# Ledger of designs, part 216: peptides against a protein of PDB entry 6UG1

Target 1, 304 residues: chain A of PDB entry 6UG1
Amino acid sequence: SNEERKRRKYFHMLYLVCLMVHGFIRNEWINSKRLSRKLSNLVPEKVFELLHPQKDEELPLRSTRKLLDGLKKCMELWQKHWKITKKYDNVGLYMRTWKEIEMSANNKRKFKTLKRSDFLRAVSKGHGDPDISVQGFVAMLRACNVNARLIMSCQPPDFTNMKIDTSLNGNNAYKDMVKYPIFWCEVWDKFSKKWITVDPVNLKTIEQVRLHSKLAPKGVACCERNMLRYVIAYDRKYGCRDVTRRYAQWMNSKVRKRRITKDDFGEKWFRKVITALHHRKRTKIDDYEDQYFFQRDESEGIPD
Target 2, 301 residues: chain A of PDB entry 6UG1 as posed
Amino acid sequence: SNEERKRRKYFHMLYLVCLMVHGFIRNEWINSKRLSRKLSNLVPEKVFELLHPQKDEELPLRSTRKLLDGLKKCMELWQKHWKITKKYDNEGLYMRTWKEIEMSANNKRKFKTLKRSDFLRAVSKGHGDPDISVQGFVAMLRACNVNARLIMSCQPPDFTNMKIDTSLNAYKDMVKYPIFWCEVWDKFSKKWITVDPVNLKTIEQVRLHSKLAPKGVACCERNMLRYVIAYDRKYGCRDVTRRYAQWMNSKVRKRRITKDDFGEKWFRKVITALHHRKRTKIDDYEDQYFFRRDESEGIPD

## One batch from the design tools (peptide; made by RFdiffusion4, then SolubleMPNN)

Design b2_p26_4_s2 (from b2_p26_4, 14 letters changed)
Fold by OpenDDE base, seed 2:
Structure b2_p26_4_s2 (fold): chain B 304 residues (1-304), chain A 26 residues (1-26)
Amino acid sequence: as target 1 above (304 residues)
Amino acid sequence: DERLKKLKKYLEELLKEFKEYLEKEK
């Protein structure tokens, strides 16, 4: 019905706000001074120097290469620190079906929310789910004075799915769900004036995204619980930015149709959500990022 | 639908309250 379509749209909006607030809270927790002091000790001086290369005026690319090498070594150090990767409880923050949401609303399941103290202890010990591990990695880079962002791929239920039964076939293995991450890191490269993408936990990859990312879900099975729609960046100064354009190859043709921002009301509403979560002044880094997104929109073109 | 109008209003109020909360934490 038209009513059910509207209900799913508004529930998607509410769920999206809750996810974005969750990302904001986790970003605040990883700014803990106590955690920072502990995690800085994981990074030896030689790796710290690679994270902070001098500007090579002759070849700025050499400085970027040092930063990339430093980030690679940080991923290796992080793997040594992280002793236990727990499986997600159920689907974690991956996308739920409408049927799963309805069943969960009827079952008063007490979601045990992880407390700040428990999170900080989990990161400090190296024991937790992949999301906690990524968040801890961002904290370690921030402890080394690196301009690292926490990235969250928000997975609200698909309001464009109007099927009555949206149950996934039981064969959608945990493996297909976790093939691509929900959380990752971005690091500002001051030399190239670009964000570097870092997945320290899932794919264990560093990339400089041009047209497409390795972190973008591919294939039907992977997209059932991980649909690239809302990639939100949380920086160390409590900035909040939509960075979906970086990871979406087909933003205009495919991704926009699955977003609340497909209509003017949804666009205005989503801007209010971003503004509510954005707690810093604009910087030149935001200007370079917006210029990159503009160039990516022009290069994609308008789908015929 | 009156229910949908109420839900829309609630989402707008929630965003306002959240903004005000985060302004007080500064």
Scores: peptide ipSAE 0.032, ipTM 0.611, DockQ to the pose 0.044
Fold by OpenDDE base, seed 1:
Structure b2_p26_4_s2 (fold): chain B 304 residues (1-304), chain A 26 residues (1-26)
Amino acid sequence: as target 1 above (304 residues)
Amino acid sequence: DERLKKLKKYLEELLKEFKEYLEKEK
């Protein structure tokens, strides 16, 4: 019905806001000075020096290579720190079906909200789910004065799916769900003027995204609970930016159709949400990023 | 936290605006 379409669109937006606020709160928590002091001690001086290479004027790529090597070593150090990766409770922050939402609305399940103190303890001990682990990794890089962003792939329910029953059948549903991350890291490369993508936990990869990312979900089973639609970046200065364009190969042809931003009202609304979460002034880094997004839009072209 | 209170209020207003839009969308 038209009413069910409206209801799903509204619930999608409400859920999206809740997810984006969750990302904002986690980004604030990882700025903890107490946590920063503890996590900086995990990084040896030699690795710190690689994270802060001198500008090679002859070959700027050498400086980028040092940074990449430093990030690789940080990922290895983080794996040594992280002792216990807990499974997600149910589906974590992966996408729920409409049926699961309806069933959950009827059940007054007390969601155990993780408190800030419990989060900081979990990161400090190296015990928690993959999201906590990624968030802790971002905190470690920030403790080393690296300009690291927390990236969140927001998974609101699919308002474009009008099927009544969207029950996911399959013995491997959890494995397919966790195949791609919901949270990852980006690091600013001041030499190349680009963001470096770092997944320290799931795929354990570092990439310089050009046309596509390895973190973008592929295949039907993986896309059931992880659909690339809203990739939000949270920086150390409480900046909030939509970085979906980086990770979407087909932003215009495929991704936009599944976003609330497919219409003018939804675009304006989403911009207001981003603006509400963006608590810093614009910088030259934002200019370079916007230029990159522009070039990516031109290169994709208009879908036929 | 005062920032979170302000953010919550602003997001509640945005959700209200959107609800009103969906109600007008025939």
Scores: peptide ipSAE 0.055, ipTM 0.692, DockQ to the pose 0.943; fails the geometry check
Fold by OpenDDE base, seed 4:
Structure b2_p26_4_s2 (fold): chain B 304 residues (1-304), chain A 26 residues (1-26)
Amino acid sequence: as target 1 above (304 residues)
Amino acid sequence: DERLKKLKKYLEELLKEFKEYLEKEK
């Protein structure tokens, strides 16, 4: 019915806001000065120097290579720090079906909201789910004065799915779900004027995204709970930006159709949400990023 | 805590605006 479509659209928007606020809160928590002091001690001086290379005036790519090597070493250090990767409770922040949402609304399950103190302890001990681990990695990079963003792929329920029962195939559902991350890191490369993508936990990869990302879910089974639709970046200065364009190969043809921003109302609403979460002034980094997104939109073209 | 309270209030207002919009599209 039209009413059920409206209900699903509303619930999608509500859920999206809750996810984006969750990302904002986690981004604030990883800015903890107490955590920063602890995590900076994990990074040896030699690795810190690689994270802050001098500008090679002859070949800026050499400076980028040093930064990439520093980030690789930081991932290795982070793996040594992280002792226990907990499984997600149920599906974590992966996409739920409409049926699962209805069932969860009826079940007054006390969602154990992780407190800030518990989060900081989890990161400090290296004990937690993959999301906490990624968030802690971003905190470590920030502790080393690296301009690292927390990236969140927000997974609200699919409002375009009007099916009542989306039975997900049970076999390997968890493995397929966690095949691609929901949280990752981006690091600003001041030499190339680009964001470097870092997945320290799941794929353990560093990527300079041009057209495609390894972090973009592929295959039906993986996309059931992880649809690339809302990739939100949270920076150290409480900036909030939609960076979906970086990771979406087919933003215009495929991704946009699954977003609330497919219509003018949804676009305006989503911009209000981003603006509410964006607590810093615009910078030249934002200009370079917007230029990159523009070039990516032009290169994709208008979908046929 | 105050920033989170302000943010929560603003998001609740945005959700209210959207609810009202969906109700008007009846």
Scores: peptide ipSAE 0.166, ipTM 0.770, DockQ to the pose 0.782
Fold by OpenDDE base, seed 3:
Structure b2_p26_4_s2 (fold): chain B 304 residues (1-304), chain A 26 residues (1-26)
Amino acid sequence: as target 1 above (304 residues)
Amino acid sequence: DERLKKLKKYLEELLKEFKEYLEKEK
């Protein structure tokens, strides 16, 4: 019905705002001075120097290579720090079906919200789910004065799915769900003027995204609970930016159709939400990023 | 805390605006 379409669209937006606020709160928590002091001690001086290479005036690529090597070593150090990776309770922050949402509304399950103190303890001990681990990795890089962003792939329920029963069948549902991350890191490369993508926990990859990312979900089973639609970046200065364009190969043809921003009203509304979460002034880094997004939009073309 | 309260209020207003838009959408 038209009413059910409206209900699902509204609930998608409410859920999206809750997810984006969750990302904002986690980004604030990883800026903890107490946590920063503890995590900086995990990084030896030699690795710190690789994270902060001098500008090679002859070949700026040499400086980028040092930064990449430093980030690789930080991933290795993080793996040694992280002792226990917990499974997600239920589906974590992966996408729920409409049926699961209805069933959860009937079950007054006390959502045990993780407190700030519990989060800081979990990161400090190296014990928690993959999302806490990624968030802790971003905190470690920030403790080393690296311009690292927390990236969140927001997974609100699919408002374009009008099926009544949206039950997911399959014994491997958890394995397929966790194949691709929901949280990752980006690091600013001041030499190449680009963001470097870092997944320290799931795929354990570092990439310089050109046209597509390894972190973008592929295959039907993996996309059931992880649809690339809203990739939000949270920086150390409380900036908030939509970076979906980096990770979406087909933003205009495929991804836009699954976003609230498919219409002008939804675009204006979503821009207001981003603006509300963006608590810093514009920088030259934002100019380079917007130029990159523009070039990616031109290169994709207008969908036929 | 106060900043988060102001943010929450603003986001609730945005959700209300959108609900009203959806009610008018045919």
Scores: peptide ipSAE 0.198, ipTM 0.786, DockQ to the pose 0.917

Design b2_p26_4_s3 (from b2_p26_4, 16 letters changed)
Fold by OpenDDE base, seed 5:
Structure b2_p26_4_s3 (fold): chain B 304 residues (1-304), chain A 26 residues (1-26)
Amino acid sequence: as target 1 above (304 residues)
Amino acid sequence: SSFLEELEKKLKELLKEFEEYLKKSK
């Protein structure tokens, strides 16, 4: 019905705000001074020096290569620190079906909310789900004075899916779900004036995204619970930015159609949500990023 | 924390704007 379409659009918007606020809260928690002091001790001086290379005036690419090597070593150090990767409880923050939402509304399940103290202990011990692990990795890089963002791929229920039964086939559902991350890291490269993508936990990859990312879900089964629609960046200064354009090859033709920002109301509303979560002044880094997004929009063109 | 209270206030405002849009879209 038209009413059910409205209800699903609205529940999507509410759920998106809750996810974006969750990302914001986790981004605050990883700024813990107590955690920072513990995690800085995981990074040897030689690795710290690679994270902070001198500018090579002859070949700036040499400085970028040192930073990339430092990030690779940090990813290896983080894997040694992380002792226990827990499975997600149910689907974690991956996309729920409409049926799962309706069934969950009837079940008064007390969701055990992870407290800040429990999170900090989990990161410090290296015991937790992949999301906690990625968040802890961002905390370690920030402890080393690296300009690292927490990236969250927000997975609100698909308001474009009007099927009543959206049940997913059970057996491979978890494997397909966790094939791609929903949290990762970005690191600012001051030499190339670009964000470097780092997945320390799932794909264990470092990427300089050009046209497409390895972190973008591919295949029907993987996209059932992980649709690239809202990739939100949270920086150490409580900046909040939509970085979906980096990871979406087909932003205009495919991704936009599945976002609330497909219409003028949804665009204005989503800008208000971003503004409400953005707590810093604009910087030259934002200018370089916006220029990159502009160039990517022009290069994609208008979908035929 | 004052920040969480401000965030809660902003979220309540966003939810209210959303409810108002719901009413206008009837």
Scores: peptide ipSAE 0.187, ipTM 0.792, DockQ to the pose 0.653
Fold by OpenDDE base, seed 1:
Structure b2_p26_4_s3 (fold): chain B 304 residues (1-304), chain A 26 residues (1-26)
Amino acid sequence: as target 1 above (304 residues)
Amino acid sequence: SSFLEELEKKLKELLKEFEEYLKKSK
C-alpha cells in the first residue's frame, strides 16, 4: 500500500539518524585522551616519522609513499595488538530485513549498549568485534597526530524493498554479510590533497580511490545486508560529511535511487541531519574533497 | 559526555517507540 511505503520511508529515516548518531558517539569515544596515551605507545618512532614525512618539493609522491608505508606498518602493529576478534551479535550494524524488524519488535531484546568504559577497555585489551577494532585503529592514528576519519557505511532497512518476505538463505549469510566492512578509516594525505582509504581489519587494504573502491559491496548475497548508500565520515574535530560519492561508482544511476535523498524533501532532511552532526568550521580539506566529488559526479554523467 | 549517553538513550527510546508503533499498525 501507499501507507506501507510511507511507513517504511519514515522507519528508514529514523533508523538512519540512529546509526549516524551511533557513529558520532563512537567518534567521540575514540578521541579519549586516556586511550590516546595508551595507543601512541604501540607506534615506534620510526613508524611515527613515516606517518609525518617531510614534504618532498621535487617529488611530492615520495612523501605520499612514506605515509602509505607508515599506514601499512600501523595496520601490522594493529593486528599484533588485536588478540580476539568477536563475531557480531546477530547481524551487528548490517542491514536488517523488514521481516526481522517486525519480528524484533515482538522480542523486547534489550540491545546491550556497549558503555564507553567497556569500549575503551575492549580497544585497550585488543578484544572486540571488527567495528571496535576499526574504531580503535582510528584512535591509534589520531594518537599519532594523523588526520584520520572514522568512516561508517550506514545500513538502514531498504525502504525501496516492498517484498514481504526476503528469506535470506541462512547458512552462508554471515560470511557473505561480513565480506565487506561497515566501518573503515580515511587518512588525509596533505601532499596529494586526497583522502586515503584504509581497511585495517576486514580486507586489510590501503587504497587511493579514483573511480571505485574495493570496500564497495559486490554481488547479490553481499548486498542483501550491506548496500552502499550512506557512507559518513567523522573526523577528529567532530566534522561529519557524506562521503558516499567516493565509494559509489554509480552514485547517480544506482545509489541515489536507494537513498532518502532521491527527492527534494529527503535531500533537505538529510542535509539537516548532517548539519546537526557537523560541529566544526569548513576547511581547505573540505574544499579539495568537494572538488573531487564534483569531478566524480561530472565523470559519471547523468544516467539517461 | 552525559549528553551523548542521554542522546543514545533517547535514540533507543525512539527506536523502541517506533518498533511499538510498527506493532500497533498491524
Scores: peptide ipSAE 0.077, ipTM 0.708, DockQ to the pose 0.112; fails the geometry check
Fold by OpenDDE base, seed 4:
Structure b2_p26_4_s3 (fold): chain B 304 residues (1-304), chain A 26 residues (1-26)
Amino acid sequence: as target 1 above (304 residues)
Amino acid sequence: SSFLEELEKKLKELLKEFEEYLKKSK
């Protein structure tokens, strides 16, 4: 019905806000001064120097290469720190079906929300799910004075899916679900004036995204619980930005149709949500990022 | 369905907790 379409759209909006708030809270928790002091001790001086290279005036790419090497070594140090990777409880923060949503409300499942103290302990011990591990990695880079963002791919239920039964009964459903991450890192490269993408936990990759990312879900099975629609960046100064354009090859033709921002009301509403979560002034880094997004929109063109 | 109402209630509670959190973080 038209009413069910409205209800699913509204529920998608509320769920998206809750996910974006969760990302904001986790981004605050990783700014803990106590955690920062502990995690800085994991990074030896030689790796710290690679994270903070001098500007090569002849070839700025040499400075970027040092930063990339420093980030690679930080990923290796993080793997040594992280002792136990827990599986997600059920689907974690991956996309639920409408049926799973409906069944989950009838079950008064007290979601045991992880407390701040338990999170800080988990990161400090190297024991937790992949999301806690990525969040801890961002905290370690921030402890080394690196301008690192926490990235969250928000997975609200698909309001464009009007099917009643969307049960996913596949034996490989968990492997397909976790093939691509929900959380990752971005690091500002002051030399190239670009964000570097870092997945320290899942794909264990570093990339400089041009047109497409390795972190963008591919294939039907992987996209059932992980659709790239809302990639939100949380910085150390409580900035909040939509960075979906970086990771979406086909933003205008494909991704936009599955976002709340497909209509003017949804665009205005989503801007209000971003503004409510954005607690810093604009910087030159935001100008370079917006220029990059503009060039990517022009290069994609208008979908035929 | 009673489900969507309970979920809407929980989401409203989470939104309220979030609004209260945002008020305390200013």
Scores: peptide ipSAE 0.032, ipTM 0.597, DockQ to the pose 0.042; fails the geometry check
Fold by OpenDDE base, seed 2:
Structure b2_p26_4_s3 (fold): chain B 304 residues (1-304), chain A 26 residues (1-26)
Amino acid sequence: as target 1 above (304 residues)
Amino acid sequence: SSFLEELEKKLKELLKEFEEYLKKSK
């Protein structure tokens, strides 16, 4: 019905806000001074120097290469620190079906909320799910004075899916679900004036995204629980930005149709949510990022 | 119109609750 469509949009919007708030809270937790002091000790001086290269005035690319090598070594150090990667309980923060939501509303299962103290202990010990591991990696880079962002691919239920019964086939679903991350890292390259994408846990990759990312879900099975729609960046200064454009090859033709921002009301509302989560002044880094997004929009064109 | 306005009101309330949470968490 038209009412059910409205209800699904409403629930999608509330769920999206809850996810974005969760990302904000995790971003606050990883700014812990006590955690920072512990994680800085994982990075030897030689790796710290690679993270903070001098500007090569002749060839700025040499400085970027040093930073990339430093980030690679940090990813290796992080893997040595991380002792136990736990499986997600159920689907974690991956996308739920409407049926799963309805069933969970009937089942008053107390979700065990992870406390801040337990999170900080998990990161410090290197014991937790992949999301905790990525969040801890961002904390380690921030402890080394790197301008690292926590990235969250928010997975609210698909309000465009009006099918009643999408029984996702259970067992193969977990491998396909976790094939692509929900959380990752971005690092500001002050030399190239670009964000570097780092997945330290899942794909174990570092990339400079141009047109496409390795982190963008591909294939029907992977997209069932991980649809690239709302990629939110949380910085060390409590900035909040929509960075979906970086990871979406087809933002206008495909991604926009599955976002609440497909209509003017949804766009205005989503802008209010971003503004409410954005707790810093604009910087020249935001200008470079917006210029990059503009160029990507022009290069995609308007879908025919 | 009315449903979208009511939705906007509820979401403003949710944002306000979140701002209050942020004030208590500082």
Scores: peptide ipSAE 0.041, ipTM 0.587, DockQ to the pose 0.043

